# Peptides against a protein of PDB entry 6PSE, part 60

Target 1, 78 residues: chain A of PDB entry 6PSE
Amino acid sequence: PSEEEEYARLVMEAQPEWLRAEVKRLSHELAETTREKIQAAEYGLAVLEEKHQLKLQFEELEVDYEAIRSEMEQLKEA

## One batch from the design tools (peptide; made by RFdiffusion4, then SolubleMPNN)

Design b2_p16_6_s1 (from b2_p16_6, 5 letters changed)
Fold by OpenDDE base, seed 4:
Structure b2_p16_6_s1 (fold): chain B 78 residues (1-78), chain C 78 residues (1-78), chain A 16 residues (1-16)
Amino acid sequence: as target 1 above (78 residues)
Amino acid sequence: as target 1 above (78 residues)
Amino acid sequence: MEEIRAFFERILAEAA
């Protein structure tokens, strides 16, 4: 049997004391996992914003670079 | 009492049938939340990598820009 | 990228 099937059997055969402890354990793990999920989402949005700002800066620099490059090219051709 | 305290009391007074159902519910929610957390982490890493690549490109462009700017400045001063 | 943003925003919306 799979671990899931074995666990299911354990739950079905368990005494109330074990079940209460398991509810407590699962509740704790769920709370922690939920917090971590939220933190990951917050961090992800922050990185997206940073990337967006960096992209804007990059595009501005590209414009400035192309302006100078074009001027230099014109001077070489003249 | 807080919702947490009320829930704790409910668990303590619950029958095995309710407890088994609660274990099943919590296990399901934990599995789903874990999956979402993992996906959030994967997305976060993807964005970080994209941001990193963009930063490298930006820094390379800055070097190239400063080189041209310096050359132009030297030509103006000469 | 928009899909990723939407995913994060959904997670935060559900947590609110």
Scores: peptide ipSAE 0.634, ipTM 0.874, DockQ to the pose 0.966
Fold by OpenDDE base, seed 3:
Structure b2_p16_6_s1 (fold): chain B 78 residues (1-78), chain C 78 residues (1-78), chain A 16 residues (1-16)
Amino acid sequence: as target 1 above (78 residues)
Amino acid sequence: as target 1 above (78 residues)
Amino acid sequence: MEEIRAFFERILAEAA
């Protein structure tokens, strides 16, 4: 039998005391995992925003760079 | 009583059939939440890597820009 | 990128 099938059998044959303990365990793990999931999402959005701001700065610098590069090239050709 | 206290009472007074159903529900939610947490972490790392690469490109452009800017400034002062 | 953003936003929306 698979681990899942064995676990299902355990739950089916378990006494109330074991079941209550299992509910408590699972509730705790779910709460922690949910918190971690939310934290990961918040962090991910923050990084996306930082990346976006960096991209805007990069694009602005590219414009300035090309302006100076073009002017310099024209001076060399004169 | 808080919602948590009310839930605790419910678990304590529940029959085995309810408890087994709750174990099943919690196990399912935990599995889904865990999957989402892992996915969020993977996405977060991907965005971090992209941001890092962008930063490297930005820093390289800054160096090139300052070099040309400096040269242009020197030419204007001559 | 938009898919990732949407994923994170969904997670946060569900938690609210």
Scores: peptide ipSAE 0.634, ipTM 0.873, DockQ to the pose 0.959
Fold by OpenDDE base, seed 2:
Structure b2_p16_6_s1 (fold): chain B 78 residues (1-78), chain C 78 residues (1-78), chain A 16 residues (1-16)
Amino acid sequence: as target 1 above (78 residues)
Amino acid sequence: as target 1 above (78 residues)
Amino acid sequence: MEEIRAFFERILAEAA
């Protein structure tokens, strides 16, 4: 049998004391995992914002670059 | 009493049938939350990579921009 | 990117 099947059997056959302990264990793990999930999301949003700001800066620089390039080209043609 | 205290009492006083159901519920939620956590991490990494690539492009453009700016400045001073 | 943002925002919204 798979580990999952074995675990399921254990749960079915377990005494209340074991079950209570398992509830506590799972509750703890769930709380921790939930916190980690939230932290990951918060961090992800922060990075997205940083990327956005960088993109804006990049676009501004592109504009400035093209302006200078154009000016130089005009001077060469004169 | 707090919700946590009430829940703790419920677990302590619960019958095996309820406890088994709670184990199953928590197991399911933990599995789902874990999957979401992993997904969040993966997304976060993807965004970081994109940001990094953008940063590289930005830095390259900065170099090119400074080169042109410098050239123009030299021409003006001549 | 929008999908990713939405995902993160959903997580945070559910946690609130």
Scores: peptide ipSAE 0.634, ipTM 0.873, DockQ to the pose 0.967
Fold by OpenDDE base, seed 5:
Structure b2_p16_6_s1 (fold): chain B 78 residues (1-78), chain C 78 residues (1-78), chain A 16 residues (1-16)
Amino acid sequence: as target 1 above (78 residues)
Amino acid sequence: as target 1 above (78 residues)
Amino acid sequence: MEEIRAFFERILAEAA
């Protein structure tokens, strides 16, 4: 039998005291996992913003680089 | 009384059938929330990797830019 | 990228 099947059997055969304790345990884990999920999302958005700002800086540098490269190329061709 | 206190009372006064159903509900929500947390972590890592690669490209471009800038500056000073 | 952003925003919206 799988762990899931064993757990299901345990729940079905458990006394009310055990069931109440299990509800408490699961509620706690759910709250903690939910908090972690939210924190992960907040962090992810922060990194996306940082990447976006970096992309803008990169594109600006590319423009400046191409300007100098073009000027240098013109000097070489002259 | 707070919602938490009311819920606690409900759990304490509930019949075994309700408690088993609540364990099932909480287990399902925990599984879904856990999956979402994991997915959030995976996405966060992907964004971090993309940002890191972009940063490396940016630094490489900075080196190339400074080389051309320096050469151009030398020509202007001559 | 937009998919990832939307995912994070959905999580935060549901938590609000």
Scores: peptide ipSAE 0.633, ipTM 0.873, DockQ to the pose 0.970

Design b2_p16_6_s2 (from b2_p16_6, 7 letters changed)
Fold by OpenDDE base, seed 4:
Structure b2_p16_6_s2 (fold): chain B 78 residues (1-78), chain C 78 residues (1-78), chain A 16 residues (1-16)
Amino acid sequence: as target 1 above (78 residues)
Amino acid sequence: as target 1 above (78 residues)
Amino acid sequence: MEEIRAFFQAILEEAA
């Protein structure tokens, strides 16, 4: 049997005391996992914003670089 | 009483049938939340890697830009 | 990229 099937059987045969403890355990794990999920989303959005700002800076520098490169090329060809 | 205290009381007074159903519910929610957390972490890592690569490109462009700027400045001063 | 943003935003909206 799979671990899932074995766990299902355990739940079906478990005493109320074990079931209450399992509800408590699962509730705690769910709360922690939910917090971690939220933190991951917050972090992800922050990194997206940082990446976006960096992209804007990069594009601005590319414009400046191409301007100087073009001027330098023109000076060399003249 | 808080929702948490009310829920705790419900769990303490619940019949085994309700407890088994609650274990099943919580297990399902935990599995879904875990999947979402993992996916969020994977996306976050992907964005971090993209940001890192962009930062490297930006720093390389800064070096190239300063080299051309310096050369241009020297040519203007000569 | 927008899909990733939407995913993160959906998580935060659900948690709010």
Scores: peptide ipSAE 0.594, ipTM 0.872, DockQ to the pose 0.970
Fold by OpenDDE base, seed 3:
Structure b2_p16_6_s2 (fold): chain B 78 residues (1-78), chain C 78 residues (1-78), chain A 16 residues (1-16)
Amino acid sequence: as target 1 above (78 residues)
Amino acid sequence: as target 1 above (78 residues)
Amino acid sequence: MEEIRAFFQAILEEAA
């Protein structure tokens, strides 16, 4: 039998005291995991925004760089 | 009483059939939430890596830009 | 990138 099947059998045959303890355990783990999931999502969105702003700055610098490069090249060709 | 206190009372007074159903529900939600948390962490790491690479490219361009800018300024001052 | 954004946003919307 799989671990899942064994666990299912345990739950089916368990006494109320064990079941209450298991509900408490699972509720606690779910709460913690949910908090961590939310934090990860918030952080991820923040990093995405930072990356986007950096991309915009990079593109602006590229424009300025090409302008100067072009001017310099024209001077060399003259 | 808070929602948490009311839930705690419900668990304490519940019959085995309800408790077994609750264990099943919580186990399912925990499994799903855990999967989502892991996925969020993986995505977060990927975005961080992309941002880091972009930062390196930006810094490289800044160096090149300042080099040309300085050269142009020297030419204007001469 | 948009897929990742949507994933994170969905998590936050579900939690709200």
Scores: peptide ipSAE 0.593, ipTM 0.871, DockQ to the pose 0.959
Fold by OpenDDE base, seed 1:
Structure b2_p16_6_s2 (fold): chain B 78 residues (1-78), chain C 78 residues (1-78), chain A 16 residues (1-16)
Amino acid sequence: as target 1 above (78 residues)
Amino acid sequence: as target 1 above (78 residues)
Amino acid sequence: MEEIRAFFQAILEEAA
C-alpha cells in the first residue's frame, strides 16, 4: 500500500486522542508553511523591484552610450 | 473567548467524525500551501537569475561607456 | 514578469 493509503487507514482507525494530536500537528505545520509562503512572496516582490530599478539605470546608460558613440562616429567621419 | 480558544475547545469536544474531517481539511490546505510556497520560491529564483543577467549586461555596458568617454576626453584635451 | 508579480501580490493580499 502507498504511504497515502496507509495514512488514510491510520486516520480511519485512530482514537480521538490521536486525531486531536494530528489536528494540532497539521495546524502547526500549516501556520509555518503559510509564514514561509508569505516571506517568499515578500522577497520575490523585493527582487522584482530591484530588477526594475536596474533596468531603468541600464536604459539610461544605453541612451548616454549611444549619444557618445554617435558623437565619436561623427568626429571620425568629418 | 478568542477564536483560537474557541477552536481549541471545539477540537477537545469534537466527535471522531468531525476530527477525521478536520484532519482531511488541514491536510488538503497544507498540500496547497506547500505547492504555493514552492512555486513562490521557483519564481523568486527565476527573477533573481534575470536580475543577475541584467547586472552583467549593465557592467559590460559601463566598461564600454567608460572606454568611449575616456577616448573622447583624450581627443578633446589633445 | 507581470504574471510573477501578480502571483506574489495575490499571496500577500490573501494573507492581509
Scores: peptide ipSAE 0.592, ipTM 0.871, DockQ to the pose 0.976
Fold by OpenDDE base, seed 5:
Structure b2_p16_6_s2 (fold): chain B 78 residues (1-78), chain C 78 residues (1-78), chain A 16 residues (1-16)
Amino acid sequence: as target 1 above (78 residues)
Amino acid sequence: as target 1 above (78 residues)
Amino acid sequence: MEEIRAFFQAILEEAA
């Protein structure tokens, strides 16, 4: 039997005291995992914003670069 | 009493059948929340990698820009 | 990017 099947069997055969303890354990793990999920989302959004700002800076530099490149090219062609 | 206290009391007074159902419910929610957390982490990593690549491109362009800027400045100073 | 943003935002919204 798989670990899942063994666990299911354990739950079925468990005494109330064990079941209450398991509810407590699972509730705690759920709370922690939920917090971690939220933190991951917050961090992800922050990184997205940083990337966006960097992209804007890159585009601005690209415009400036092309302007200078064009000016240089015009000087060479004259 | 708070909702937490009421829930705790419910768990203490619950029959085994209810407790088993609650274990199942919590296990399911934990599994779903865990999956979402993992996916959030994966997305976060992907964005970080994209940001890193963009930063490298930005730095490369910055070098090229400064080279042209410097050349132009030298021509103006001559 | 928008898909990822939406995913993160959804997590935060459901938690609020």
Scores: peptide ipSAE 0.592, ipTM 0.871, DockQ to the pose 0.979

Design b2_p16_6_s3 (from b2_p16_6, 7 letters changed)
Fold by OpenDDE base, seed 2:
Structure b2_p16_6_s3 (fold): chain B 78 residues (1-78), chain C 78 residues (1-78), chain A 16 residues (1-16)
Amino acid sequence: as target 1 above (78 residues)
Amino acid sequence: as target 1 above (78 residues)
Amino acid sequence: MEEIRKFFEEILEEAK
């Protein structure tokens, strides 16, 4: 039998004391995992914002670069 | 009493059938939350990698920009 | 990118 099937059997045959302990365990793990999920999302949004700002800076530099390139080309052709 | 205290009382006084159902509920929520946490982590890493690549491109453009700027400055001073 | 943003935002909204 799979671990899942064994666990299901355990839950079905368990005494109330074990079940209460399992509820407590699962509640704790859920709370912890939820916190970690939230932290991951917050961090992800922060990185997205940083990337966005970097993209804007990159595009601004491209504009400046093309301006100088064009001016240089004009000077060399004159 | 707080919701936490009320929930604790509920767990302590609950019948086995309710407890088994609660274990099932919590297991489901934990599995779902875990999946979301993992997905959030994967997305976060992907964004970090994209930001890193963008940073490298930005730095390369800065080098090229400074090269042209320097050449332009030399031409204008001559 | 937009999909990822929405995913993160949904997580945070659900947590409120």
Scores: peptide ipSAE 0.605, ipTM 0.870, DockQ to the pose 0.974
Fold by OpenDDE base, seed 5:
Parts: sequence; structure tokens; C-alpha cells
Structure b2_p16_6_s3 (fold): chain B 78 residues (1-78), chain C 78 residues (1-78), chain A 16 residues (1-16)
Amino acid sequence: as target 1 above (78 residues)
Amino acid sequence: as target 1 above (78 residues)
Amino acid sequence: MEEIRKFFEEILEEAK
């Protein structure tokens, strides 16, 4: 039997004291996991915004660079 | 009493059938939340890597830009 | 990238 099937059997045969402890354990893990999930999402959005701002700066610099490069190239070719 | 305190009382007074159902419910929610947390972490890492690569490209362009800018400035000041 | 943004936003929306 799989671990999942074994766990299911354990739950079905468990005494109330074990079941109450398991509810407490699962509730705690769920709360922690939920907090971590939310934190990951918040951080992810922040990184996306930083990346977006960096992309804008990069594109602006590319425009400026191409302008100077073109001017310099014209001078060299004259 | 808070919802948390009420829930705690419910668990303490609950019958085995309710407790087994609650374990099943919490296990399901934990599994889903864990999957989402992992996916969020993976997405976050991907965005960080993309941002890092973009930063490297930006820094390289800055070096090239400053080189040309300096040359152009020297020409203008001569 | 848009998919990732939406995924994060959905997580935060559900948390409200």
C-alpha cells in the first residue's frame, strides 16, 4: 500500500486523542505554509516590478547609446 | 470568544467522525497550499534569474556607453 | 511573465 493509503487507514482507526492532535498539527502546518505562499507571491511581484523598471532603464540607455554610436560612426566615416 | 477559540472548543468536543473529516479537509488544503507555495517559489526564482541577466546586460551597455560618451566628449572639447 | 504576475496576484487576492 502507498503511504497515502496507509495514512488513510491510520486516520480511520485512530482514537479521538490522536485525531485531535493531528487536526492541531495540520492546522499549524497549513497556517505556516499559507504565510510562506503569501510571502512568496509578494516577493515575486516586487521582483517583477524591479525587472520592469530595469528594462525601462535599459531601453532608454539603448536609445542614448545608439544615438552617440551613430554620431561617432558618422565622424569616423567622414 | 475569538473564532480560533471557538474552533479549538469544537475540536475538543468533536466526535471521531467529525475529526476524521476535518483531518481529511485539512490534508487536502495543505496539499493544495503546498503546491501553490512551491510553484510561487519556482516562478520567483525564474524572474530573479531573468532580472539578473538583464542587469548584466545593462551593466555591459553602461560600460560601452561611457566609453563612447567619453570619446565624444573629448572630441567636442578639443 | 504575465502568467506569473497573475499567479501571484491570485494568491494575494485569495488571502484577502
Scores: peptide ipSAE 0.604, ipTM 0.871, DockQ to the pose 0.970
Fold by OpenDDE base, seed 1:
Structure b2_p16_6_s3 (fold): chain B 78 residues (1-78), chain C 78 residues (1-78), chain A 16 residues (1-16)
Amino acid sequence: as target 1 above (78 residues)
Amino acid sequence: as target 1 above (78 residues)
Amino acid sequence: MEEIRKFFEEILEEAK
């Protein structure tokens, strides 16, 4: 039998005291996992914002670079 | 009484059938939340990697830009 | 990138 099937059987045959303890355990794990999920999302958004700002800076530098490159090319070809 | 206290009382007074159903519910929610947490972490890592690559490109462009700027300045001052 | 942003935002919205 799979672990899932064994767990299901355990739940079916469990006494109320065990079931209450299991509810408590699962509730705790759910709360912790939920907190971690939220934290991951917050960090992800922060990194997205940093990446966006960096992208803007990069694009500005590209424009400046091409301007100087073009000027330099003109001077060399004159 | 707080919602948490009310829930605790409900669990204490609940019949085995309700408790088994609650275990099933919590297990399902935990599984879903865990999957979402993992997905969030994976997305976060992907964005971090993209940001890192962009940073490298930006730094390379900065070097190239300064090289051209310096050359241009030398030509103008000659 | 927009899909990822939306995913994170949905998580945070559901948490509120």
Scores: peptide ipSAE 0.604, ipTM 0.870, DockQ to the pose 0.981
Fold by OpenDDE base, seed 4:
Structure b2_p16_6_s3 (fold): chain B 78 residues (1-78), chain C 78 residues (1-78), chain A 16 residues (1-16)
Amino acid sequence: as target 1 above (78 residues)
Amino acid sequence: as target 1 above (78 residues)
Amino acid sequence: MEEIRKFFEEILEEAK
């Protein structure tokens, strides 16, 4: 039997005291996992925002670069 | 009483059938939340990598820009 | 940034 099947059997055969403890354990783990998920999402959004700002700066610099490059190229070809 | 206190009371007074169902519910939610947490982390790392690559490109462009800017400035001040 | 990276990596490591 798989671990999942064994666990299922354990739950089926468990006494109320064990079941209550398991509910408490699972509730705690769920709360912690949820907190971590939320934090991961927050961090992800922060990185996305930073990436976006960087992209904007990059695009601005690219425009400025092309302007100067073009002017310089014209001077060199004159 | 808080919702948490009420839930705790429910668990304490619950029959085994309810408790088994609750264990199943919580296990399912935990599995889903865990999957979502993992997915968030994977996505976050991907965005971090993209940001890193963009930053490298930005820094390269900045170097090139400063080189041309400096040369252009020298020409204008001559 | 390093803190965030480590956070994500820890999540993935724990999942293994």
Scores: peptide ipSAE 0.596, ipTM 0.871, DockQ to the pose 0.982

Design b2_p16_6_s4 (from b2_p16_6, 8 letters changed)
Fold by OpenDDE base, seed 4:
Structure b2_p16_6_s4 (fold): chain B 78 residues (1-78), chain C 78 residues (1-78), chain A 16 residues (1-16)
Amino acid sequence: as target 1 above (78 residues)
Amino acid sequence: as target 1 above (78 residues)
Amino acid sequence: MEEIEAFFKKILEEAK
């Protein structure tokens, strides 16, 4: 049997005391996993914002670089 | 009583049938939340990688820009 | 990128 099937049988045959303990365990894990999920989303948004700011800086530098490059190229062509 | 305390009492007083249903519910929510957490982590890593690549490009452009800037400055000083 | 941002925002909105 699969691990899932074995667990299902365990739940079906379990005593109330085990079931209560399992509810407590699962509730705790769910709360923890939910917190981690939220944290991951918060970090993800922060990185996206940082990336966006970096992109803006990069685009500004590209403009400045092309201006100087063009000026240098014009000097070489003249 | 807090929502947590009320839930704790519910679990303590619940019949086995309710407890089994609750284990099933929590297991499902945990599995779903875990999947979402993993997806969030994967997306976070992807954004981090993109940011890192952008940073490398930015740093390369900075080097090139400073080289041209310095050359132009030297020409002006001479 | 927009999809990723939307996903993160959805998670945070659901957490409220």
Scores: peptide ipSAE 0.622, ipTM 0.872, DockQ to the pose 0.965
Fold by OpenDDE base, seed 3:
Parts: sequence; C-alpha cells; structure tokens
Structure b2_p16_6_s4 (fold): chain B 78 residues (1-78), chain C 78 residues (1-78), chain A 16 residues (1-16)
Amino acid sequence: as target 1 above (78 residues)
Amino acid sequence: as target 1 above (78 residues)
Amino acid sequence: MEEIEAFFKKILEEAK
C-alpha cells in the first residue's frame, strides 16, 4: 500500500488520544506554513514594486542618455 | 474565551468521528498551503533575480551617462 | 510579471 493508504488506515484505526495529537500537530504546521506563505507573498509584492520603480528610473535615464548622445554625435559631425 | 480556546475545547471533547474528519480537513489544507508557499518562494526568487539584472543594467548606464555628460560639460566650458 | 503579481495578491486576499 502507498504511504497515503497506510496513513489513512492509521487515522481510521487510531484512538482518540492519537487523533487529538494529530489535530494539534497539523494545526501547528498549517499555522506556520500559512504565515510563511503570506510573508512570501508580501515580500514578493515589495520586490515587484521595487523592480517597477527601478524600471521607470532606467527608462528615464535612457531618454536622457540618448539626448546627450545625439547632441554629442551632432557636434562631432560638424 | 478566545476562538483558539474554544477550538481547543472542541478538540478535547470531540468524538473520534469528528477528529478523523478534522485530521482529513487539516491534511488537505496543509497540502494546499504548502504548495502555494513553495510557489510563492519560487516566484519571489525569480523577481529578485530580474530586479538584480535590471540594477546591473542601470548601473552600467549610469556610468556611460556620466562619461558623456562630463565630456559634454568640458566642451561647453571651452 | 502580471501573473506573479496576481498570484501574490490572491494569497494576501485569501488571508483576509
């Protein structure tokens, strides 16, 4: 049998004391995992915003750079 | 009592049938939450890497921009 | 990027 089938059998045959302990264990793990998931999402959004701001700055600098480059090119051709 | 205390009491007083159902529910939620946490971590890492690459490009452009700006300034002063 | 952002936002909305 698969591990899943074995676990299912254990749950079916378990005494109340084991079941209560398992509920406690699973509840704890779920709480921690949920917190970590939320934290990851918050951090991810923060980084996305930072990346967006950086992209805007980069594009602005590109415009300024091309303006100066073009002016310099014109001067060199004259 | 807090919701946590009420839940704890429920678990303590629950019959085996309820406990087995709760184990099943929690196991399912934990599996889904774990999957989402992992995916969030993977996405977060991807965004961080993209931001890092953009930062490198930005810094390179800043260097090039300052070089041309300085040259142009010298020409204007002459 | 939009898909990733939507994913993160979904997680946070579900957490409310």
Scores: peptide ipSAE 0.622, ipTM 0.872, DockQ to the pose 0.959
Fold by OpenDDE base, seed 2:
Structure b2_p16_6_s4 (fold): chain B 78 residues (1-78), chain C 78 residues (1-78), chain A 16 residues (1-16)
Amino acid sequence: as target 1 above (78 residues)
Amino acid sequence: as target 1 above (78 residues)
Amino acid sequence: MEEIEAFFKKILEEAK
């Protein structure tokens, strides 16, 4: 049997005391995992915002670069 | 009493059938939350890599821009 | 950035 099947059997045959303990354990793990998930989401958002700002700066620099490049090209052709 | 205290009392007074159902519910939620946490982490790393690549491109453009700017400045001063 | 990266990597490592 798989570990999952064995666990399912354990739960099905467990005494109330074990079940209460398991509820407590799972509740704790869920709370921790939820906190980590939220933290990961917050970090992800922060990185996205940073990337967005960087992209805007990059695009601005591209505009400036093309302006100078074009001016330089015109001067060299004159 | 707080919701947490009420829940604790519920668990303490619950029948085995309810407890088994609660274990199942919590296990399911934990699995889903864990998956979401993992996905958030994977996505976060991907965004970090994208930001890194963008930064490298930005730095390269800065070098090119400064080169042309300097050349242009020299030409205008001559 | 390094802290965030480490955090994500830790999550993924724990998932293995």
Scores: peptide ipSAE 0.614, ipTM 0.872, DockQ to the pose 0.977
Fold by OpenDDE base, seed 5:
Structure b2_p16_6_s4 (fold): chain B 78 residues (1-78), chain C 78 residues (1-78), chain A 16 residues (1-16)
Amino acid sequence: as target 1 above (78 residues)
Amino acid sequence: as target 1 above (78 residues)
Amino acid sequence: MEEIEAFFKKILEEAK
């Protein structure tokens, strides 16, 4: 039997006191897991923003680089 | 009374059939939330890696830019 | 960045 099947059996055969305790346990775990999920999402957004800012800086540097490269090319070809 | 207190009262006064259903509901929500948390973490790591690669590219471009800038400065000062 | 990375890695390690 799978762990899931065994757990299902336990729930079916459990007394009310065990069931109430299990509801409490699961509620607590769900709350904590939800908090962690939200935090992970917030961190993800922060990293995305940092990446975006870096990309903008990179593109600006590319423009500056091409400007100098073009000027250099003109000087060398003249 | 808070929602938490009301929920606690419901659990205390609930019949076994309701409790079993609640265990099932909470187990399902916990599984889904856990999956979403993991997905968020995986995505976050991917974005971090992309940011790292972009940073390396940026630093390489800075080196190239400084090389050309230096050459240009030498030409203009000579 | 290191803190965030560690957080994500922790989540994935706990999931194993």
Scores: peptide ipSAE 0.614, ipTM 0.871, DockQ to the pose 0.973

